# Designs tried in a protein design run: peptides against a protein of PDB entry 5YCA. Part 76

Target 1, 132 residues: chain A of PDB entry 5YCA
Amino acid sequence: RSLPAERNPLYKDDTLDHTPLIPKCRAQVIEFPDGPATFVRLKCTNPESKVPHFLMRMAKDSSISATSMFRSAFPKATQEEEDLEMRWIRDNLNPIEDKRVAGLWVPPADALALAKDYSMTPFINALLEASS

## One batch from the design tools (peptide; made by RFdiffusion4, then SolubleMPNN)

Design b2_p16_6_s4 (from b2_p16_6, 5 letters changed)
Fold by OpenDDE base, seed 3:
Structure b2_p16_6_s4 (fold): chain B 132 residues (1-132), chain A 16 residues (1-16)
Amino acid sequence: as target 1 above (132 residues)
Amino acid sequence: MAPMTLEELEAIFESE
């Protein structure tokens, strides 16, 4: 597959220690038509553009939003590039389409595989280790 | 029932 050429400079070093990011994660209860659900979120701000995006985990089954990972990693990606990557995820990983929130959600192991590809390993490790 | 968009969820996160 072909990933977008420009990556968020926040993720320039995949080898950084993830532990300082853990206390930056926050749990939040969201109300849906069928009842409440808890999410763990991590605010990630592009140091160049100052535009924030949230990485997010469902507390119940630890699923991670792959779509949000992609959008954070590749701030200038086109819709076509996103669609291509989402199709690759469907074909090669184990995504879930949740009825409550849009996009593709993947289990922890798949999230870490994507994190390696997107140079986001410290951030996904922190998100997975944070309490809910 | 249509799912919430990621943009809508992020807006809720920012409001906290």
Scores: peptide ipSAE 0.750, ipTM 0.950, DockQ to the pose 0.884
Fold by OpenDDE base, seed 5:
Formats: sequence, structure tokens, C-alpha cells
Structure b2_p16_6_s4 (fold): chain B 132 residues (1-132), chain A 16 residues (1-16)
Amino acid sequence: as target 1 above (132 residues)
Amino acid sequence: MAPMTLEELEAIFESE
């Protein structure tokens, strides 16, 4: 598959220690029509553009938003590029289309596989280890 | 009901 050419400079080093990022994560209860759900989120700001994105995990089943990972990693990606990657994820990983929040959500192992591809391993490790 | 968009969820996160 072809990933977008330009990547968020925040993710320039995939080998960094993830532990300093753990306390930056926050748990938050979100109200939905069918009841509350807890999410763990990590605010990631592009150091060049200063535009923030949130990486996010559903506390109940530890699913992580692959769509949010992609959007954070590739800030200049086209909708077509996103669609192609989401199709690849459907075909090759184990995503869930959640009824409460849009996008593709993937289990921890899949999230870590994507993190390696997107150079986001420290951030996803921190997100997975953070308390909910 | 239709799912919340990621943009909507991020807006909620930013509000806290």
C-alpha cells in the first residue's frame, strides 16, 4: 500500500521511550444516547503547524481509533488516501465500525502494527498503558 | 442513531 508522502514531524522518532507520555493521557466519560462510555485520549500537536489531534482509546475494549491515528500522522493526506488506507485496514486487520463513534477502531495488536507503519509506537504504547 | 464524528468527539475533548 501507499501511505501519504508527508508525515507529522511529531512522529519523527519511533524509538523514543513512551513512559513520559503516559501521564499526558486523560480519561474522559462521554455521554451517548445509549449511555456513557469512557475514552482515554492523548493530545498530539504538530510542532510545525501547531494543529492538534487526539489519539483515542475506548476504555471498555481497548479499541483505538485507526482513523485518528492516520489523520494525526498524515496531516496533508487527501480523503482518497484516507479511504485507501481504511480499505487496507478492513482487508488486512480486524477493525470494528463502532455504532457510537465514526471511523475504524482496531484492537491493541492492530494499533501497534499501524503505529509501526506510521512511526507512532511511543504514543500508542502510552495510550494503551494509561489508566482509564 | 448515526455515530458521532471524530471531529465532534475531539471538540468534546478540547472542551475539558
Scores: peptide ipSAE 0.750, ipTM 0.950, DockQ to the pose 0.900
Fold by OpenDDE base, seed 4:
Formats: sequence, C-alpha cells, structure tokens
Structure b2_p16_6_s4 (fold): chain B 132 residues (1-132), chain A 16 residues (1-16)
Amino acid sequence: as target 1 above (132 residues)
Amino acid sequence: MAPMTLEELEAIFESE
C-alpha cells in the first residue's frame, strides 16, 4: 500500500530507546454515558509545526487508536488518504470500532505492526508499557 | 448513542 509522502519529523528514528518515553505517559479516567473508562495517553508534538496529537490506549484491553497513530504520523494527509489506510487496516489487521470513541482501535500486536510502517515504534512501545 | 470523536477526547486530555 501507499502511505502519505510527508511524515511527522518527530518519528525520524524508529530505533530509539523507548524507556525514556514511559514516564511521559499519563493515565486518565474518562466518563462516558455507560460508565467510566481509563485511557493511557502520550502527547506527541510535531517539532516543526508545534501541533500536538495524543497517542492513546484503552487500559482495559490495551487497544490502541490506529486512527490517532495515522494522524500523528502524517499530519498533512488528506481525508482520502486516511480513508484508504483505514480500509487497508480493516482488510489486513484486526481492528475494532468502539462504541465509546470513534476511529479504528487495534490490539497491541497490530499497533506495533503499524508503528513499524509509520516509524513510531518507540512511542507505541512506551504507550504499551506505561502503567494505568 | 454516537461515539465521542477523537478530537473531543483529545480536548479532554488537554484540559488536564
């Protein structure tokens, strides 16, 4: 598949040690109509544009937002490019569509596969290892 | 009951 040409320069090095990022993660309880749910989040700021995105994990089952990963990795992607990638994820990985929060959510192994494609492995490893 | 958007969730994160 094809991915957007321009990638967030934050993810220039996929081989970084992830452990320094673990303390930067934060757990937060979010209230929903059907009850509370805990998320673990990591704020990722594009060093050039200064625009932040949050990478996020559901604490209960460790599902990670693939949509948020894509948006962080490819900040200038068009909606068509996002839709194309989300279709690829549906066809090739094991996403779920959660009733509480929009986008595609994927299990840890799928998240790491995407992280390799998007050059953001250290950030996803940190997000997965952080406490909730 | 429609799901919360990612933008809405990020706004909640930023408020903390």
Scores: peptide ipSAE 0.750, ipTM 0.949, DockQ to the pose 0.900
Fold by OpenDDE base, seed 2:
Structure b2_p16_6_s4 (fold): chain B 132 residues (1-132), chain A 16 residues (1-16)
Amino acid sequence: as target 1 above (132 residues)
Amino acid sequence: MAPMTLEELEAIFESE
């Protein structure tokens, strides 16, 4: 696969300690037609563009939005590039397409694999360790 | 039911 050329400068160093990010995560109950669900979220702001994205985890099964990871990591990606990556995820990882929230959601191990590819390991580690 | 978009969910997060 081919990832987009430009990456969010927020993720320039994949080796940073994740622990300072843990308290920045927030749990929030979201109401859906089939009942409430808790999400853990981490607001990630591109230091150059100042555009934020939320990384997000479903509290119950720790699934993480791969789509949101991609969008945060690659702010200038085209829809075609996103579609290509989502296809790769479908073919190579273990995503779910949740009935409540769109995009691909992946289990923690898959999220960490993607995090390595996207250079955002500290952020995903923090998101996974945060309380719900 | 159709799933909520990620943009919609992010909007809810922003509203806190």
Scores: peptide ipSAE 0.751, ipTM 0.950, DockQ to the pose 0.869

Design b2_p16_7_s1 (from b2_p16_7, 8 letters changed)
Fold by OpenDDE base, seed 4:
Structure b2_p16_7_s1 (fold): chain B 132 residues (1-132), chain A 16 residues (1-16)
Amino acid sequence: as target 1 above (132 residues)
Amino acid sequence: SEKVLEEAQRRLYEED
């Protein structure tokens, strides 16, 4: 696969200590037709453009939104590039099926694999360790 | 459904 050429400068250093990011996470209850579900979210702001994105985790099973990761990491990616990556994830990782939520969601191990590829390891570690 | 991502993005504009 080929990832987009330009990455969010927020993720320039994949070796940062993740612990300061843990208290930045927030739990959020979202109401669905079949009942409420709790998510954990982390606000990530591009230091250059000042555009924020939320990284998202399902509290119940710790699934992470791969789509949110990709859009945060590659803010200038084309739709074609996103589609290509999502297809790669479907073919090579273990995304869950949940009709209630948009995009692809992956288990923690897969999220960390993507985090390495996107240079987002501290942020995903924090998101996974945060309380709900 | 796009509810989760849409809700997250919507709140960005409301909270800031």
Scores: peptide ipSAE 0.036, ipTM 0.666, DockQ to the pose 0.196
Fold by OpenDDE base, seed 1:
Formats: structure tokens, sequence, C-alpha cells
Structure b2_p16_7_s1 (fold): chain B 132 residues (1-132), chain A 16 residues (1-16)
């Protein structure tokens, strides 16, 4: 597969200490037709464009939104590039099926694999370790 | 459902 050429400069260093990011995460309860569910989110702002995105985790099973990761990592990606990556994830990783939520969601191990590919490891580690 | 992502985006500029 091929990933978009331009990456969010926020993710220039995949080796940074993640612990300072943990307290920046926030829990959020969202009501669904079948009841409430808690999510943990981390606001990630592109230091050049100042455009923010939220990385999202389901609190209960720690599933991570791959869609949120991709959109944060690749701010200038085309829809075609996103579609190709989501297809790759479906074919090569273990996305969950949850009709309540938009986008493609993956378990923690897959999220960390994607984080390595997208240079987002500190941010995903923080998101996974944050309390809900 | 687009609810989760929509809720996240709605709160982008709220006080943290």
Amino acid sequence: as target 1 above (132 residues)
Amino acid sequence: SEKVLEEAQRRLYEED
C-alpha cells in the first residue's frame, strides 16, 4: 500500500515520551439508541495549520478509530487515499463491527501497528493509557 | 452512524 505524501508535522517524531499526553485526554459519554457509551478522546492540533482533530477510543474495549488516526495524520489526503487505506485495514488487520459509530475501528494492537505506520505511537499510547 | 465523529468535531473549539 501507499500512504499520502504529506503527514501532519505534529507526528514528526514517533519516539517521544507519551506520558505528558495522558492528562490531555478527556472522557466523553455519548448516548446511542441502545444506551450510553464512554469514549476517550485526545485533541491533536497541527502545529502549522492550527487545524485540530480528535483521536478516539472506546473506553470499554479500547478500540481506536482508525479513521480519526488517518485524518489527523494525513490532513491533505484525498478521499481515494483514505478509501484505499481503509480497505487495506479491513483486509490486513482486525477491525471491529459496530454499527453505532462511524468510520473504521480497530483493537489496541492494530491501533499501535497503524500508529507505527503513521508515526503516531506516543499519541496512541497516551490515548490507550488514559483513564475513563 | 456518524454520531461519534460528529460529536468530536462539534466540540473542537470548546474550552478544554
Scores: peptide ipSAE 0.037, ipTM 0.666, DockQ to the pose 0.204
Fold by OpenDDE base, seed 3:
Structure b2_p16_7_s1 (fold): chain B 132 residues (1-132), chain A 16 residues (1-16)
Amino acid sequence: as target 1 above (132 residues)
Amino acid sequence: SEKVLEEAQRRLYEED
């Protein structure tokens, strides 16, 4: 697969300590037709453009939004590039199906594999360790 | 109710 050429400069160093990011995460309860569900989110701001994105986790089973990861990591990606990556994830990883949420969601191990590819390991580790 | 990603994006413009 071919990932976009330009990456968010926020993720220039994949070896940073993740622990300072843990208290920056926030829990959010969202009401759905079949009942409430809790999510954990981490606000990530591009230090050059100042454009923010939220990384998202389902609190209960720790599923991570691969769509949120991709859009944060590659702010100049085309829709075609995103579609290509989402198809690759479907073909090579283990995404879940949840009709309540938009985008493609993956289990923790797959999220960490993507984090390595996108150079955002500290941010995904923090998101996974945060309380809900 | 709104789906998770749409809700999060909306809040970026209205609250954050």
Scores: peptide ipSAE 0.037, ipTM 0.667, DockQ to the pose 0.215
Fold by OpenDDE base, seed 5:
Structure b2_p16_7_s1 (fold): chain B 132 residues (1-132), chain A 16 residues (1-16)
Amino acid sequence: as target 1 above (132 residues)
Amino acid sequence: SEKVLEEAQRRLYEED
C-alpha cells in the first residue's frame, strides 16, 4: 500500500503521553432507526490549517472509525488514496460491518495497528481509554 | 443509515 505523502502535523510525535487527551474526549448519543447508540469522539485540530476532525469510537464494542483516522491523518489525501487504504484494511485487518455508520470501522487492536502506521498512537489510546 | 460521520461533521460546523 501507499499512504499519502503529507501527514497532519498534529501527529508528528507518536511517543507523546496520551493521558492529557483523555478528558478531551466526549460521549455522543446518536439516534438511529433502531434506537440510540453512544459514541466517543475526540476533536483533533490540524495545527497548521486549524481544521478539526473527530476521531470516533463506538461505545458498545470500542470499534474505531478507520475513515476518521485516515481523514484526520492525511488532510490532503485524494479519494483514490483513501479507497486504496480502505481496501488494504479490508484485506489485511478485521473491519466490522454496520449499516448504521458511514466509513470503515475496525476493532481496537486494528485501530492501534493503524495508529502506529499513521503516527496517531496517543490519540487512539486516549480515545479507547475515555469513558462513555 | 450511515449518519455517524455526518453527525460528527455537523457538530464541527456548529462549534465553529
Scores: peptide ipSAE 0.037, ipTM 0.668, DockQ to the pose 0.235

Design b2_p16_7_s2 (from b2_p16_7, 8 letters changed)
Fold by OpenDDE base, seed 3:
Structure b2_p16_7_s2 (fold): chain B 132 residues (1-132), chain A 16 residues (1-16)
Amino acid sequence: as target 1 above (132 residues)
Amino acid sequence: SEEILKKAQEELFNKD
């Protein structure tokens, strides 16, 4: 597959220590028709554009929003490029089905595989280790 | 504004 050419400069170094990011994560309880669910979020700000994006994890099963990862990593991607990547994820990884949430969500192992592709491993490690 | 962007990001919690 072909990923977008321009990547968020926040992710220029995939080898940084992730532990300082853990306390920056925040838990949020959201009410759904079938009851409440807890999510963990990590605010990621592009150092050049100053535009923030939130990486998101479901606290219970640690599923992570691949859509949020992609939009944070590739701020200038077109909708067509996003759709192409989401189709690739659906065909090659193991996304979950959850009618409550929008976007494409993947289990932890798949999230880490995507993190390697997007050069954002420290941020996904922190998101996975944060408490809810 | 940053607040508007935050709310837009939170739309990922609600299926359209």
Scores: peptide ipSAE 0.034, ipTM 0.645, DockQ to the pose 0.089
Fold by OpenDDE base, seed 5:
Structure b2_p16_7_s2 (fold): chain B 132 residues (1-132), chain A 16 residues (1-16)
Amino acid sequence: as target 1 above (132 residues)
Amino acid sequence: SEEILKKAQEELFNKD
């Protein structure tokens, strides 16, 4: 596959310590027709554009939004590039089906595989380790 | 604005 050429400068170093990011995560309870569900979110701000994106995890099963990861990592990506990546994820990883949420969500191991590809491993490690 | 961006991202929690 071919990922977008320009990446968020926030992710220039994939080897940084993730522990300082853990306390920056926040839990959020959202009401759905079948009951409440808790999510964990991490605000990630592009240091050049100052545009924030939120990385998101379902607290219960630790599923991560691949869509949020992609949009944060590649702020200038086209819709076609996003569609191609989401198709690749469906074909090569193990995305879940949850009718309550939009976007494509993947289990922790797949999220870490994507994090390596997008150079955002510290952020996904922190999101997974944070309490809910 | 940041508020608009936050709302757009929060749409990922609501599938319509």
Scores: peptide ipSAE 0.034, ipTM 0.644, DockQ to the pose 0.090
Fold by OpenDDE base, seed 4:
Structure b2_p16_7_s2 (fold): chain B 132 residues (1-132), chain A 16 residues (1-16)
Amino acid sequence: as target 1 above (132 residues)
Amino acid sequence: SEEILKKAQEELFNKD
């Protein structure tokens, strides 16, 4: 596969300690037709453009939004590049299906695999360890 | 604006 050329400078160092990011996460209860569900969100601001993106985890099963990861990591990616990556995820990882949410969501192990590819490991570790 | 971008990301919690 071919990832976008330009990456969010927020993710320049994949080896940073993730623990300071844990208290920056926030739990949010969202109402759906079949009842409430809790999500954990982490605000990630591009230090250059100042544009924020939110990384998101389902509290119950710890599924992570791969779509949000991609959009945060590659803010200048084309729709075609995103589509290509999402297809790769479907073909190579184990995304879950949830009719309540949009985008592609993956289990923790897959999220960490993507995090390595996108240089987002500290942020995904923090998101996974945060309380809900 | 930041607020608009934040709201746009809420689309991920709504099935398209």
Scores: peptide ipSAE 0.034, ipTM 0.643, DockQ to the pose 0.088
Fold by OpenDDE base, seed 1:
Structure b2_p16_7_s2 (fold): chain B 132 residues (1-132), chain A 16 residues (1-16)
Amino acid sequence: as target 1 above (132 residues)
Amino acid sequence: SEEILKKAQEELFNKD
């Protein structure tokens, strides 16, 4: 597959210690048609553009929004590039089916695989370890 | 609708 050429400079170093990011995560209860669900969010601000994105985890099963990861990692990606990556995820990983949420969501192990590809490992580790 | 949920979720992704 071909990932976008330009990556968010926030993710320039995939080897950083993730533990300082854990307390930056925030739990949030969101109402859905079938009832409330708790999510954990981590605000990720592009240090150059100052545009924020939130990485999202479902508290209950630790599913991570792959869509949010991609959009944060590749701020100048085209819709075509996003669509191509989402199709790759469907074909190669194990995305969940949840009618309540938009985008593509994946289990923790898949999220960490994507994190490696997107150079986001510290951020995903922190998101997974944060309390809810 | 799914479209409404999509838009709301996208706002959550960027909401302070």
Scores: peptide ipSAE 0.033, ipTM 0.662, DockQ to the pose 0.439

Design b2_p16_7_s3 (from b2_p16_7, 9 letters changed)
Fold by OpenDDE base, seed 1:
Structure b2_p16_7_s3 (fold): chain B 132 residues (1-132), chain A 16 residues (1-16)
Amino acid sequence: as target 1 above (132 residues)
Amino acid sequence: AEAVLKEAQRKLYEED
């Protein structure tokens, strides 16, 4: 697959210690038509553009929004590039089916695989380790 | 153009 050429400079170093990011995560209860669900979010601000994106985890099963990861990692990606990556995820990983949420959500192991590809491992580790 | 997020999920992106 072909990932976008330009990556969010926030993710320039995939080897950083993730532990300082853990307390930056926040739990949020979201109301859905079928009831409330808790999510854990991590605000990730592009240090150059100052545009924030939120990485998101479902608290209950630790599913991670792959779509949020991609959009945070590749702020200049085209819609076509996103579509291609999402198709790749569908074909190669194990996205969950949840009609309450938009985008693709993947199990923790898949999220970490994507994190490696997107150079955002510390952020996903923190998101997964944070309390809800 | 970006895909439209569901309303509840949009809050996940926008709220601090």
Scores: peptide ipSAE 0.045, ipTM 0.692, DockQ to the pose 0.411
Fold by OpenDDE base, seed 5:
Formats: sequence, structure tokens, C-alpha cells
Structure b2_p16_7_s3 (fold): chain B 132 residues (1-132), chain A 16 residues (1-16)
Amino acid sequence: as target 1 above (132 residues)
Amino acid sequence: AEAVLKEAQRKLYEED
């Protein structure tokens, strides 16, 4: 597959210690038609553009929004590039189906695989370890 | 200001 050429400079180093990011995460209860669900969010701000994106995890099963990861990692990606990546994820990984949430969500192992591809490993590790 | 998950979800739907 082909990923966008330009990546968010926030993710320039995939080897950083993730532990300082853990306390930056925040849990939030969201009401859905079938009841409440807790999510964990991590605010990720592009140091150049100053535009923030929130990485998101479902607290209960630790599913992570691949869409949020992609949009944070590739701020100048086209919709076509995003669509192609989401199709690749559907074809090659194990995304969940949850009609309550927008975007494409994947289990922790898949999220970490994507994190490696997107150079986001510290951020996804922190998101996964944060309390809910 | 700070966005909440609900708003983030809305934005995801709108961007798709």
C-alpha cells in the first residue's frame, strides 16, 4: 500500500518513552442510544500547524480508532488516500463493527501494527495503558 | 477550546 508522503512532525520519533504521555490521556463517558460507554482520548497537537487531533480508545475492549490515527499522522492526506488506507485495513487487519462510532476501529494489536507504520507507537502505547 | 469525544465523533461522521 501507499501511505501519504508527508507525516505529522509530532511523530518524528517512534522510539520515545510513552510513559510521560499516559497522564495526558483523559477518560470520558459518552451516551449512546443503547447506553453509556467510556472512551479514552489523547490530544495530539501538530507542533507546526498547532492543529489538534484526538486519538481515541474504547475503554472496555481497547479498540482504537484507526481513522483518528490516520488523520493525525497524515494531516495533508487526501480523502482518496484515506479511503485506500481504510480499505487496506479492512482487507488486511481485523477491524470491528460498531455502528455507534464513526470511522474504522481496530483491536489493540492491529492498532500497534498501524502505529508502527505511522510512527505513532509511543502515543498508542500510552493510550492503551491509560486508566478509564 | 477542548473538544469532547462526542464532538470528535460528529466530526468523523462529517468528514467521511
Scores: peptide ipSAE 0.043, ipTM 0.691, DockQ to the pose 0.101
Fold by OpenDDE base, seed 4:
Structure b2_p16_7_s3 (fold): chain B 132 residues (1-132), chain A 16 residues (1-16)
Amino acid sequence: as target 1 above (132 residues)
Amino acid sequence: AEAVLKEAQRKLYEED
């Protein structure tokens, strides 16, 4: 597969220590029609554009939004590029099915695989280690 | 469902 050419400069170094990012995560209870669910969120601001994106983890099973990862990593990606990547994820990884949430969500191991591809490893590690 | 998530993200924008 091919990923978009321009990546968010926030993710220029995939080898940074993730520990300082852990306390930046926030837990939130979100009400859904069938009941509440807790999410852990990490605000990721593009240092050039100053546009924030939020990475999200479901607290219960640690599933992470691959869609949010992609949109944060590739701020100028087209819808076609996103669709292509989401299809690749469906074909090659193990996304979950949850009717309550939008986008494509993946288990922790898959999220870390994507993080390597997107150069987001410190951020995903922090998101996974944060308390809920 | 999508609207709920968008609203949650919006609220977070305002808090941070």
Scores: peptide ipSAE 0.044, ipTM 0.705, DockQ to the pose 0.265
Fold by OpenDDE base, seed 3:
Structure b2_p16_7_s3 (fold): chain B 132 residues (1-132), chain A 16 residues (1-16)
Amino acid sequence: as target 1 above (132 residues)
Amino acid sequence: AEAVLKEAQRKLYEED
């Protein structure tokens, strides 16, 4: 696969300590027809453009939005590049199906694999470790 | 709630 050339400068160093990011995560309870569900979100702001994106985790099974990861990591990516990556994820990882949410969601192990590819490891570690 | 969440996600993703 071919990832976009330009990456969010927020993710220039994949080796930083994730601990300071944990308390920056926030839990949110959403009421659905089938009952309530809790999500954990982490606000990630591009230091150059000042545009924020939210990384998202389902609290119960720790599934993480791959779509949010990609759009945060590659803010100037084309729709074609995103579609290509989402197709790769479907073919090579283990995405879950949940009609309640938008985008493509993956289990924790897959999220960490993507985090390595996108240079987002500290942020995904923090998101996974945060309380709900 | 489902529609609200999906719409919120869409708007957030498109904030560029």
Scores: peptide ipSAE 0.040, ipTM 0.682, DockQ to the pose 0.209

Design b2_p16_7_s4 (from b2_p16_7, 7 letters changed)
Fold by OpenDDE base, seed 1:
Structure b2_p16_7_s4 (fold): chain B 132 residues (1-132), chain A 16 residues (1-16)
Amino acid sequence: as target 1 above (132 residues)
Amino acid sequence: SEEILEEAQRRLYEED
């Protein structure tokens, strides 16, 4: 598959220590039609554009929003590029079907695989290790 | 939808 050429400079180094990011994560309860659900989020600000994105984890099963990862990692991606990546995820990984939430969500192992591809490993590790 | 995801992120931000 092909990923967008330009990546968020926040993710220039995939080998950073993730532990300082853990306390930056926040838990939040969101109300849905069938009841509340807790999410863990990590605010990621593009140091160049200053545009923030939130990486999101479902607290219950640690599913991660692949869509949020992609949008944070590739700020200049086209809709076509996003669609192609989401199709790849559906075809090659194990996305979770949850009618309550938008985007494509994946289990922790898949999230870490994507994190490697997107150079986001420290951020996803922190998100997964944060308390809820 | 994409809008729902964006809304969710916005809500989380506003409640932070």
Scores: peptide ipSAE 0.042, ipTM 0.684, DockQ to the pose 0.294
Fold by OpenDDE base, seed 2:
Order: structure tokens, then sequence, then C-alpha cells
Structure b2_p16_7_s4 (fold): chain B 132 residues (1-132), chain A 16 residues (1-16)
């Protein structure tokens, strides 16, 4: 598959120590029709554009929003590029369906696979290790 | 629904 050409410079180095990012994560309860659910979030700000995105993990099962990962990693991606990647994820990984939340969510192993592709492994490791 | 994700993100942003 082809990923967008320009990547968020925040993710220039996939080998950085993730541990300093762990305390930057925050838990947040979000209300849904069937009750509250806790998410863990990590604010990721593009150092050039200063636009922030939150990487999101469902606290309960550690599912991570692939959509948020993609949008953070590829700030100039077109909707078509995003759609193509999400379709690729559906076809090649193990996304979950959760009617409560938007976007495409994937289990931890898949998130780490995507993180490698998007050069954001430290951030996903931190998000996964953070307490809820 | 992508809008739900956007709303969730917005809510998270507002609480930061």
Amino acid sequence: as target 1 above (132 residues)
Amino acid sequence: SEEILEEAQRRLYEED
C-alpha cells in the first residue's frame, strides 16, 4: 500500500524511548448511551503546524484508534488516502466494531504494527502502558 | 460514524 507522502515531523524517529511519554497520557471518561467508558489519551502536537491530535485507547480492552493514529501521522492526507488506509486495515488487520465510537479501532498488536508503519512506536507504546 | 470520533476528540481537547 501507499501511505501519504508527508508525515508529521513529530514522528521522525521511531526508536525513541517511550517512557517519558507515559506520564503525559491522561484518562478520561466519556459518556455513551449504554454507559460511561474510560479512554486513555495522549496529546500529540505537530511541531510545525502546532495542530494537536489525541491518540486514543479504550482502557478496557486497550483497543486503539487507528483513525486517530493516521490523522496524527499524516496531517496533509486527503480523505481518499485515509479511506484507502482504513480499507487496508480492515482487509489486513483485526479491527473491532464498536457502535459507540467512530473511526477504526484495532487491538494492541495491530496498533503496534501500524505504529511501525507510521513511525510512531514510542507513542503507541506509551499509550498502551499508561494506567487508566 | 466519523463524526463521533471528531466529537470525542473535541471533548478531549476541551478538557485539556
Scores: peptide ipSAE 0.042, ipTM 0.687, DockQ to the pose 0.301; fails the geometry check
Fold by OpenDDE base, seed 5:
Structure b2_p16_7_s4 (fold): chain B 132 residues (1-132), chain A 16 residues (1-16)
Amino acid sequence: as target 1 above (132 residues)
Amino acid sequence: SEEILEEAQRRLYEED
């Protein structure tokens, strides 16, 4: 696969301590037609563009939105590049299907694998460790 | 539906 060439400078150092990010996470209950669901989110602001993206975790099973990760990591990615990566995830990882949620979601282990590829390990660790 | 969560995700952005 070919990841986009330009990455969010927020993720320039994959080795940083994740613990300071944990208290920045927020839990939120969202109402759906079939009932409420809790999500944990981490606001990630691109220091260059100042555009925020939210990394998303489902509290129930700790699934992480791969789509949110990709869009945060690669702010200038084309739709074709995103589609290619999502297809790669479907073919190589273990994404879940949830009709309620937009994008492609993956279990924690897969999220950490993607985090390594996207240089987002501290952020995903924090998101996974945050309370819901 | 996916549309519902898209709206939810939008709300997340608006709340922060």
Scores: peptide ipSAE 0.046, ipTM 0.702, DockQ to the pose 0.413; fails the geometry check
Fold by OpenDDE base, seed 4:
Structure b2_p16_7_s4 (fold): chain B 132 residues (1-132), chain A 16 residues (1-16)
Amino acid sequence: as target 1 above (132 residues)
Amino acid sequence: SEEILEEAQRRLYEED
């Protein structure tokens, strides 16, 4: 696979301590036809463009939105590049389909693997560790 | 106000 060349400068350092990000996460209960579900979100703002993206976790099973990760990490990516990466995830990781939510979601271990590739490990660690 | 999850999900869906 080939990831986009330009990455969100927010993720310039993959080795930062994640603990300061934990209290920045927010839990949100969303009502669905089959009942309520809690999500944890982390607002990630591109320091140059000032455009925010929300990284998202399903609280119950800790699934992470790979789509949100990709879009946050690569804000100038083409649709083709995103499609290519999502296909790679389907072929190489263990994505989860949930009819209630959009995008491609992956379990924690896969999310951390992606985080390493996208240089956003601290953010995903924080998102996974945050309370719900 | 901060974006809610539903709006975030909507945007993801619309762009897919």
Scores: peptide ipSAE 0.041, ipTM 0.675, DockQ to the pose 0.100; fails the geometry check

